# Designs tried in a protein design run: peptides against a protein of PDB entry 3OGK. Part 76

Target 1, 307 residues: chain A of PDB entry 3OGK
Amino acid sequence: ATPDRLSRRFPNLRSLKLKGKPRAAMFNLIPENWGGYVTPWVTEISNNLRQLKSVHFRRMIVSDLDLDRLAKARADDLETLKLDKCSGFTTDGLLSIVTHCRKIKTLLMEESSFSEKDGKWLHELAQHNTSLEVLNFYMTEFAKISPKDLETIARNCRSLVSVKVGDFEILELVGFFKAAANLEEFCGGSLNEDIGMPEKYMNLVFPRKLCRLGLSYMGPNEMPILFPFAAQIRKLDLLYALLETEDHCTLIQKCPNLEVLETRNVIGDRGLEVLAQYCKQLKRLRIERGADEQGMEDEEGLVSQRG

## One batch from the design tools (peptide; made by RFdiffusion4, then SolubleMPNN)

Design b1_p15_4_s4 (from b1_p15_4, 7 letters changed)
Fold by OpenDDE base, seed 2:
Structure b1_p15_4_s4 (fold): chain B 307 residues (1-307), chain A 15 residues (1-15)
Amino acid sequence: as target 1 above (307 residues)
Amino acid sequence: SRFERRKELLEAARR
């Protein structure tokens, strides 16, 4: 479909989702007239789709100019922006979005590639937004943003229910977790093992309603921090956890209400057997091949037809 | 090391 055809057919469109080609085919290899750029769509949104409140770009090229135009055109009418696996923008573009779209409820840039200039975009969001429900920059590399701004967002946004972040040290998020009283989902962070202080995370307090969780680099020493509320966990993202087969078995047995599990082949057939035995509410299972497979000498970390 | 493993996991996720 072309942008002009879309607006003519659906002038009152509220939600738009566009999908580009896989990243390997994108970037500098895309002709100027190719549909991988959001520019023609942003132009059309600005001119003709004046009721649009939700925009989802997946695997597309997005410039700062595109984001600025979108922000100014939709302003407080924009409720959802998802930059899913996109590229081509900087944090200046994000700053424009949060500056002009002060009532945004969902902001996602998961797995997007961008140039980071500063942390002003998150600070601006923290200072002015009270509507945010979902914030997701999972699997991104922000080095210049502040955990304190995340805490401020949690304090000011009473409807904040889902937050996914990059590699924040979990201990720096203590204030955030305390403020995020209604948080149901958290993914990301960084659990850093300290041989000299193995229990440094044991006093971590999570939001009371937390039921969807994915802590990056969680190992068997950190895993017990979940045990007090494991029975209320409905979704686990273990893709980036450092758990072995037996660790998976231990955790799964404590999560009888688990509905969604995402993990690597390390779960093994044994882990799948335990999952089947203890997690009767399971709806979705994702098993990915991890880099750990190259070093696996033991069959216990492999999923076969028996699982 | 745990650090090396983390790096490998992150690199795999980017593919």
Scores: peptide ipSAE 0.071, ipTM 0.765, DockQ to the pose 0.254; fails the geometry check
Fold by OpenDDE base, seed 4:
Structure b1_p15_4_s4 (fold): chain B 307 residues (1-307), chain A 15 residues (1-15)
Amino acid sequence: as target 1 above (307 residues)
Amino acid sequence: SRFERRKELLEAARR
């Protein structure tokens, strides 16, 4: 469908989701007339979709100008913006969004590729937003944002329930976790093993309602930090965990209420057996191929067609 | 090293 056709048919549209081409196709052959640019859609939103409060772009090319136009057009009426695996923008575009859309509830840029100029967008969000419920820049590379701003967001946004971040040192997020009293979901961060400090993370205090979790680079030494609340875990993201098959088995046994598991092939058939035995409420299982498969000579670390 | 494995895992997941 063309943008103009959409607005004519649905002038009162409140939610829009657009999907572009897969990333592999975006880098090699972007025809000029590729339906992957959000520009014509943003124009249509600005002019004709005045009730639109939720925008989801997936695998689209998004410029700073597009974001600026969207921000100014929707302002405080914009509740949700998802830049899902998008590219073409910088943090200036994000700054425009958070500056003009002060009542935004969901801001997502998961797996998006962008040019980072500064951390002002997160600071601005921290200073002015009190409505945020979901913040997600999982699997992104922000190096200039401050964990202190994340803490401020948690303090000011009482309805904050889901936060997914990049490579923040988990210890830098202690203040954030203390402030985020209603947080139910956390993904990302960075756990860094210190041989000289094996208990480095043992005193981490997580939000009491936390039930969806994915800690990046969590190894078997860090895994015990989950044990006190493992029974309340509903979703577990182990895609970036450094757990072996046996570690998976150990953790899974402690999560009887697990509904969603995302992991790599390292779980193996053994892990799947344990999962079936202990996680009777499991609804969704995602197993990805990991690079660790190339080095695993051990047959037990592979999910077979029988499993 | 754990750090090398970390990088490898990230690269694999991004593909």
Scores: peptide ipSAE 0.052, ipTM 0.744, DockQ to the pose 0.260
Fold by OpenDDE base, seed 5:
Structure b1_p15_4_s4 (fold): chain B 307 residues (1-307), chain A 15 residues (1-15)
Amino acid sequence: as target 1 above (307 residues)
Amino acid sequence: SRFERRKELLEAARR
């Protein structure tokens, strides 16, 4: 499909999703000669798609100029922007988006690669947005953003239900969790083991409605922080947890209402047996091959094809 | 170490 054909056929389009660099199972919507750049699409959006409120770019090249043009063209009409596994932009582009699109509800840049210049984009978002429902910069590397801005967002955005972040120290997010009263989903953060203070995280208070969770680098010492609300957990992301097979078994037994599990092969056949026994509402299971397979000499850490 | 494993997981996630 070409941008011009799209606008001519659907002038009142409200939602657009574009995928670049297709995997074998994915259709490439971008002509090969465009190299996966969003530029021609942004031009078309700016000129001809005046009702567009939702934009999703997946595996595309996005420049700061593209983001600036999009921001100015759609302004407060833009409700959703997803930069999913994109590259080519800096935090200046993000700043333009949040400056001009003050009523944005969903902002995603999960697994995107970018140049970080400063943390102004998150600060600007915190100062002016009250509409945000979903914020997702999971699997990104921000070093210059402030957890205080995230707290401000939680305080001001009463409809905030899902937040996924990079490697924030979880203790720096205490204020955020207290403010985010309606939060249902949280992923990311960083749990850092402190041998001198094993109970470092035991006093963490999570939002009462939290039911979808993925804490990065959670080990067996930190896992008990989930036990008070494990029965209400519906989704677990354990892809980046530091849990062994037995730890998986322990946690799974406490999550009878689990619907979605994402983990690595470390769950093993034993973990899968426990999952089948205790999680009767399970709808989706994702098992990835992890680096931990290289070190596991024992059969217990591998999912076999026998199931 | 836990730290080394974390680093390995991060590297794997970036692929």
Scores: peptide ipSAE 0.052, ipTM 0.744, DockQ to the pose 0.219; fails the geometry check
Fold by OpenDDE base, seed 1:
Structure b1_p15_4_s4 (fold): chain B 307 residues (1-307), chain A 15 residues (1-15)
Amino acid sequence: as target 1 above (307 residues)
Amino acid sequence: SRFERRKELLEAARR
């Protein structure tokens, strides 16, 4: 579809999802006919799609100018913006979005590539937004944002239910977790092993409603922090966990209500057997090839056709 | 090391 055709056919469109070319194509020189730039679409949104409240760009090129135009055009009517695996923008573009779209409910930049100038965008969001329900910058590299702003967001946004972050030290998020009373989903963070303080994470208090979880770099030493509420876990993202096959088995056995599991091939056939035995409500299973496959000495660390 | 492994896992997944 073309932008102009879309607006003519659906002038009252409320939700738009655009997908760029497959990721494989992004590694090559982008030709003129790529169709991956959002600019024509943003122009069309600004001029002709006046009821649009949800925008999802996937694998597209997005400039700061595009974001600025979108922000100003939709302002408080914009409820959802998802920059899913996008590139081409900086944190200035994000700042424009949160400055002008003060009632945004969903803000996603998952797996997007951008230039980070400062942490002002998150600060601005913290200072002015009370509507946020979903914040997702999972698998991104923000080094200049403050966990204090995340805490402020949690305090001010009563409907905040899902937060996915980058590599925040989990201990820096204690205040956030305490404030996020209605949080159901958390992914990301960073668990860092400390030989001198093996129990440094054991006193973490998670939100009471937490049931979808993916802690980055969680190893077997940290895994027990989940045990008190493992029975209420419905979704696990173990893609970036440092769990071996046996660790998977241990955790899975404690999650009888698990509905969604995302993990690496390290789960092995044994892990899949345990999963089948204990997780009768499982709806979705994603197994990715991990870098750990080459390091696994035990054949149990691989999924075969048996599993 | 655990640190190196974490980095590798993360990088692989981000590709």
Scores: peptide ipSAE 0.058, ipTM 0.746, DockQ to the pose 0.252

Design b1_p15_5_s1 (from b1_p15_5, 10 letters changed)
Fold by OpenDDE base, seed 4:
Structure b1_p15_5_s1 (fold): chain B 307 residues (1-307), chain A 15 residues (1-15)
Amino acid sequence: as target 1 above (307 residues)
Amino acid sequence: MSARQRAELQRQKAL
């Protein structure tokens, strides 16, 4: 479909999702410039889609100019922006979005590639937004944003229910967790091993409603921090956890209300057996092939056709 | 998990 045909057919469109590059582009099989510029769509949105509240770009090329145009055109009417696996923008584009779209409820840039100039976009969001419900920059490499701005967002946005972040040290997010009283989902952060302080994370206090969780680099020593609320966990993202098969078994046994599990093949057939035994409410299971397959001789760390 | 496996997982997250 062309942008002009879309607006003529659906002038009252409220939600738009565009997909650019096919999945094969993830493997560098498709040239970077192939078939995914948002520019013509942003032009059409700006001119003709005046009721559009939600925009989702997936695997598209997005420039700062595109974001600026979108921001100014939709302003406080924009409730959702998802830059899902997009590229071509900088943090200046994000700054424009949060400056002009002060009532945005969902902001996602998960797995997007961008040039980071500064942390001003998150600071601006923290200073002016009170509507945010979902913030997701999972699997991104922001180095210039402040965990204090995230805390401010949590304090000001009472409807904040889902936050996914990059590699913040989890201890820097203590203030955020305390402020985020309604948070139901958290993914990301960084758990860093400290041989001198093995229990440094044991006193972490999570939001009381937290039920969807994925802590990056969580090992067996840190896993016990989940045990006090494991019975309320409904979704686990263990893709970036440092858990072995037995660790999976231990955790799964403590999560009888688990509905969604995302993990690697390290769960093994044994972990799947335990999952079937203890997690009777399981609705979705995602198992990815991890790099941990390379060199694990132990049969227990592999998912076979039996599992 | 070996130190090498941990490093590889970290690398995969950064990609």
Scores: peptide ipSAE 0.025, ipTM 0.695, DockQ to the pose 0.118
Fold by OpenDDE base, seed 5:
Structure b1_p15_5_s1 (fold): chain B 307 residues (1-307), chain A 15 residues (1-15)
Amino acid sequence: as target 1 above (307 residues)
Amino acid sequence: MSARQRAELQRQKAL
């Protein structure tokens, strides 16, 4: 469809989802520079789609100018922006969005690539937004944003239910977790093993309603921090956990209400057997091949046709 | 898996 045809056909459109690069790009089968530009669509949104509240760009090229135009055109009417696996923008574009769209409820830039100039966008969001429900910059590389701004967002946004972040040290998020009283989902962070302080994470206090979780770099030494609330866990993202087959079995046995599991092939047939035994409410299982599995001949860490 | 995650996984296997 062309942008012009869309607006003529659906002048009262409230939600738009555009997909650029095909899935084959994930396998490096398509040049990195191949993708749809959002510019023609942003122009059409700005001119003709005055009721649009939700925008989702997936695998598209997005410039700062595109974000600025979108921000100014939709302002406080924009409730959802998802930059899903997008590229071509900087943090200046994000700053424009949060400056002009002060009532945004969902802001996502998961797996997007961008140039980071500063952390002002998150600071501006913290200073002015009280409507945020979902914040997701999972699998992104921010180095200039402050965990204090994330804490401020949690304090000010009473409806904040889902937060996914990059590689923040989990101990820097203690204030955030204390403030995020209604948080149900958390993914990301960084658990860093310290041989001199093996229990440095044991005193972490998670939000009481937390039931969807994915802690990056969680190993067997850190895994026990979940045990006090494992029975309330409904979704686990273990894709970036550092758990072996036996660790998976231990954790799964403690999660009888698990509905969604995302993990690597390291779960093995044994882990799948344990999952079937203990997790009777399981609705979705995603198993990915890890890069580490090509070198580990450990037969126990492989999912076979029997599992 | 990011390059950083692969590097960290390799680091833990080397310990």
Scores: peptide ipSAE 0.029, ipTM 0.699, DockQ to the pose 0.115
Fold by OpenDDE base, seed 3:
Structure b1_p15_5_s1 (fold): chain B 307 residues (1-307), chain A 15 residues (1-15)
Amino acid sequence: as target 1 above (307 residues)
Amino acid sequence: MSARQRAELQRQKAL
């Protein structure tokens, strides 16, 4: 279906999700000449989808002009923008979004590729937004944004429940964690081992409701920081942790309420046995192969809950 | 280098 056909059929559409590489059956939704560009969809949103509050682009080409048009067209009615594995924009486009969409609740750029000009977009978001619930720029390479702006967001956005970031030093996020009183999910950051200071992270205070975690570069020396609240952990992202099989066993044993685990094949059969023994509420298991193994086969195993 | 690639590289260095 073309954008115009969608708007004619569903003029009151509130949520739109587009995928740039559609399966053959979805290929008929986008004219071949439009490829993976969001432009024709943004035009249609701007003109005819006046009730649209949620936009999710996955694997699309998005320009700054597209973002600017979307921002101005939807303004404070835009509650959700997800740029999931998108490309073609800069931080100027993000700045336009946060400038015009001051009541945005969900902003996602996970795995998107962009040109970073400055950190103004995050600063603008920090200065003017009080509605944010989800902020996700996981697996991105922002180098010019400030952890202080993230702290400001946490202070001002009382409904902030999920934050996923790039490679911020975790110690720079102490103020953020203190401010983020309702935070349930955190992924990203950077744990940097210091041989001279093995207890560098042991005094980290996490938000009391934190139950979904993915700390990047967490090794066995840092892992104990989770132990005080391991029983409340429901989701672990260990894809970017520096844990061996035995470390996995140690952590998993302490997480009896674990529902979702994402990890690498380093968990091994032993880790899976421990998981089966201690994590009876497990709903989803994702095991990725490390880079040394040629085949990116994402085996998503559904572990049946034995009631 | 993506954040994912960087993470992978760091894992390889830690091994």
Scores: peptide ipSAE 0.029, ipTM 0.708, DockQ to the pose 0.215; fails the geometry check
Fold by OpenDDE base, seed 1:
Structure b1_p15_5_s1 (fold): chain B 307 residues (1-307), chain A 15 residues (1-15)
Amino acid sequence: as target 1 above (307 residues)
Amino acid sequence: MSARQRAELQRQKAL
């Protein structure tokens, strides 16, 4: 559909999801001339889609000007913005969004590529937003944002239930976890193993309602921090964990209520057997090919067609 | 490089 055709057909549209050109040569549903730019859509949103409260761009090119136009056009009516695997913007565009859309509930930039100028966008969000429910910049490279702003967001946004972050040192998020009393989902962070301090993370206190989790770089030494609440875990993201097959087996056995598992081939057929044995509520399993396929000496670390 | 590819490289470096 063209933007103009969409607004004419659905002037009262509340939610829009646009997918850019799939990398796979699937059907030219997007006219060739649009190159995956959001600009014509943002123009149409600004002019004609006055009830739009949710915008999801997936694999599109988004400029700061596009974000600024969207922010000013929708202001406090914008509840959801998802920049899913987008590119072309800077943190100035994000600053415009959080400055003008002060009642935003969902802000997602997962797997987006951008130019980082400063951390002002997160600071502005922390200072003025009390409505945030979902914040997701998972698999992004923000280096200039402050974990203190994340803590402030957690304190001020009582409905905050899901937070996914980049490579924050987990110990810098202690204040955040303490403040995020209603948090159900956390992904990201960085666990940095210290051979000289095996108990480095053992005193980490997680939010009481946490049941969806993905800690980046979690190894077998850090894994025990989950054991006190493993029975309440419903979703695990182990894509970026540093767990071997046996570690997977150990963790899975402690998660009888697991519904969603995302992991790598390292789980192996053995891990899948353990999963089938202990996780009777499993609804979704995602296994990705990891770099481990080339280096795992252990034949057990491969998912076969039998598993 | 995608964020996923960077994360994979980071994971490889951590192993």
Scores: peptide ipSAE 0.031, ipTM 0.711, DockQ to the pose 0.189; fails the geometry check

Design b1_p15_5_s2 (from b1_p15_5, 7 letters changed)
Fold by OpenDDE base, seed 4:
Structure b1_p15_5_s2 (fold): chain B 307 residues (1-307), chain A 15 residues (1-15)
Amino acid sequence: as target 1 above (307 residues)
Amino acid sequence: MSRRERLREQERRAR
């Protein structure tokens, strides 16, 4: 499909999703220069798709100029921008988006690769946006953004329901969690081991409506922080948790309303048996190969044909 | 080694 054909066929298009590079790019089988550029699409959006509210780019090359053009062209009419596994932009491009699109409701850059210049984009978003519902920069490497800006966003955006972040220390997000009264989904953060203070996270208070969760680096010592609300959990992302098979069993037993589980092969056949026993509302199960598979000699940590 | 570093190292070895 070409951009010009799209606008001619669908001049009143409200939502656009473009997929660039195939999954094979993950295996370095496709050169970086493979023509998944958003530029011609952004030009077409700017000129001819005046009703477009939602843009989703997946595995595409996006420049700062592309983002700036998109931002200025759609301004407050842009409700959703998803840069899903995209590359080629910097935080200047993000700054342009949040500066010009002040009514954006969904901003996603999950698994995107970018050059980080500063944290101004998140600060600008915090200062001017009150419409945000979904913020997702999960599996990204922002180092210059402030957890205080995230807290400000939570205070100002009453409809904020889903937030996925990178490696923020969870204790720095206490103010965020307190402010995010309507938050239903949280993924990311960083749970860090402290031998001198093993229970440093036990007093962590989560938003009351939280039901979709994925805490990065959560080990068995931190897992109990979920127990007070485990019965309301509907989705768990354990891909980046540091849980063994038995830990999975312990947590799963406490989540009878679990609908979606994403985890690693460490769950094993035993974990799957427990899942089947206790989670009768399960709709989706994703099991990825974990790095721990190479070291576990024990047969119990593998999902077999039986599981 | 941080938990993050351990997990990343594990992920690197699994690839």
Scores: peptide ipSAE 0.071, ipTM 0.785, DockQ to the pose 0.263
Fold by OpenDDE base, seed 2:
Structure b1_p15_5_s2 (fold): chain B 307 residues (1-307), chain A 15 residues (1-15)
Amino acid sequence: as target 1 above (307 residues)
Amino acid sequence: MSRRERLREQERRAR
């Protein structure tokens, strides 16, 4: 479909999802600058789609100018912006969005590639937004944003239910977790091993409603921090956990209400057997080959055709 | 490189 045809057919469109580059782009098979620009769509949104409140771009090229135009055109009417696996923008574009769209409820930039100029966008969001429900910059690298701004967002946004972040040290998020009283989902962070202080994470207090979780780099020493609330866990993202087969078995046995599991092949046939035995409410299972598994001949960490 | 460092490096390359 072309942008002009869309607006003529659906002048009252409230939600738009566009998919740009095919999945082959994830494998560097498509040049970065090959098509998938949002510019013509942003122009059409700005001119003719005056009721649009939700925009989802997936695998598209998005410039700061595109974001600025979108922000100014939709302003406080924009409730959802998802930049899913997008590229071409900087944090200046994000700053424009949060400056002009002060009632945004969902902001996602998961797996997007961008140039980081500063942390002002998150600071601006923290200072002015009270409507945020979902914040997701999972699998991104921000070095200039502050955990304190994330805490401020949690304090000011009472409807904040889902937060996914990059590599924040989990101990820097203690204030955030305390403030995020209604948080149901958290993914990301960074658990770092300290040989001199193996129990450094044992005093972490998570939000009481937390039921969807994925802690990056969680090993067997850190895994026990989940045990006090494991029975309320509905979704686990273990794709970036550092758990072996036995660790998976231990954790799964403690999660009888698990509905969604995402993990690597390290779960093995044994882990799948334990999953089937203890997780009777399981609805979705995703098993990926870990990049670390390409070299581990560990027979126990393989899902066979029997599993 | 620790297992964590290797995983981090792999994640960076996949981005």
Scores: peptide ipSAE 0.053, ipTM 0.765, DockQ to the pose 0.186
Fold by OpenDDE base, seed 1:
Structure b1_p15_5_s2 (fold): chain B 307 residues (1-307), chain A 15 residues (1-15)
Amino acid sequence: as target 1 above (307 residues)
Amino acid sequence: MSRRERLREQERRAR
């Protein structure tokens, strides 16, 4: 479909999802110059799609100018922006979005690549937004944003239910967790082992409604922090956890209400057996091949046809 | 370093 044909056919479009590079691009089967620029679509949105509230770009090239145009064109009518695995923009583009779209409810940059100039975009969001429900910059590398701004967002956005972040030290998010009273989902952060303080995370207080969780770099020493509310967990993202097969078994047994599990092959057939035994409400299972497959000579860390 | 690379590095250090 061309942008112009879309607006003519659907002038009252409220939600748009565009997919750029197909999955085949992951296998270098598509020429590098295969388009995927959002520019013509943003132009069309700006001119002809006046009722558009939700925009989802997946695997597209997005410039700061594109974001600025989109922001100004939709302003407070923009409720959802998802830059899913996009590239080509900087934090200036994000700043434009949050400056002009003050009522944005969902802001996602998951797995996007960008140039980070500063942390102003998150600060601006913290200062002016009270509508945010979902903030997701999972699997991104922001180094210049402040955990304090995240805390401010949690305090001001009463409907904030899902937050996925990059590599924040979890201890820096204590204030955020305290403020985020309605938070149901959290992914990301960084759990760092400290040989001198093995229990440094044991006093972490999570939001009471937390039921979807993915703590990055969580090892077996940190895993017990989940046990007090493990029965409430409905979704686990263990893709970036440092858990062995036995650790998976231990955790899974404590999560009888688990509906979604994302993990690596390290779960093994044994972990899958335990999952089947204890997690009767499981709806979705995602197993990724981890790099750990190359180093684990031990049969226990592989999912076979039996699993 | 990608998150995957960090994970790999942490896995190496934990061993």
Scores: peptide ipSAE 0.042, ipTM 0.768, DockQ to the pose 0.197
Fold by OpenDDE base, seed 5:
Structure b1_p15_5_s2 (fold): chain B 307 residues (1-307), chain A 15 residues (1-15)
Amino acid sequence: as target 1 above (307 residues)
Amino acid sequence: MSRRERLREQERRAR
């Protein structure tokens, strides 16, 4: 479809999702010049799609100029922006979005690649936004943003229900968790081993409504922090957890209301048997092959045709 | 090697 055809057919469009490069591009099967620039679409949005509230770009090339144009054209009418696996922008583009779109409810940059200039975009968001419901920069590398700004967002945005972050030290998010009283979903953070303080995470207090969770680098020593609320967990992301087969079995047995599980092949047939036994409400299972498979001679860490 | 480094190395080997 061309941008001009879209506006002519759907002048009152409220939501737009564009997909650029197919997944095959990740395998270098598609030339870089295949397209996927958002520029012509942003031009059309700016000129002709006055009711557009939600924009989702997936695997698109997005420049700072594109973001600036979009921000100014939609302003407070923009409720959702998802830059899903996008590239080509910097944090200046994000700053433009949060500066002009002060009523944004969903901001996503998951798996996007960008140049980080500063942390001003998150600070600006913290200072001016009270509408945010979903913030997601999962699997991104922000080094210049402040966990204090995240805490401020939680304090100011009473409808904040889902937050996915990069590699923040989880202890730096204590203030955030205390402020985020309505938070239902959290993914990311960083759990770091400390030989001198093996229990440094045992006193973590999570939001009371938390039911969708994915803690990065969670090992068996940190896993017990979930046990007090394991019965209310509906979604687990264990893709970046450091759990073995037996650890999976232990955790799964404590999550009878689990609906969605994402994990690696380390769960094994044994873990799948335990999952089938204890998680009768399971709706979705995602198993990814981890690199761990190449070295584990033990049959227990593999999902076979039996599982 | 940090947990992060170990996981990154695993991800690198899986690609």
Scores: peptide ipSAE 0.072, ipTM 0.785, DockQ to the pose 0.264

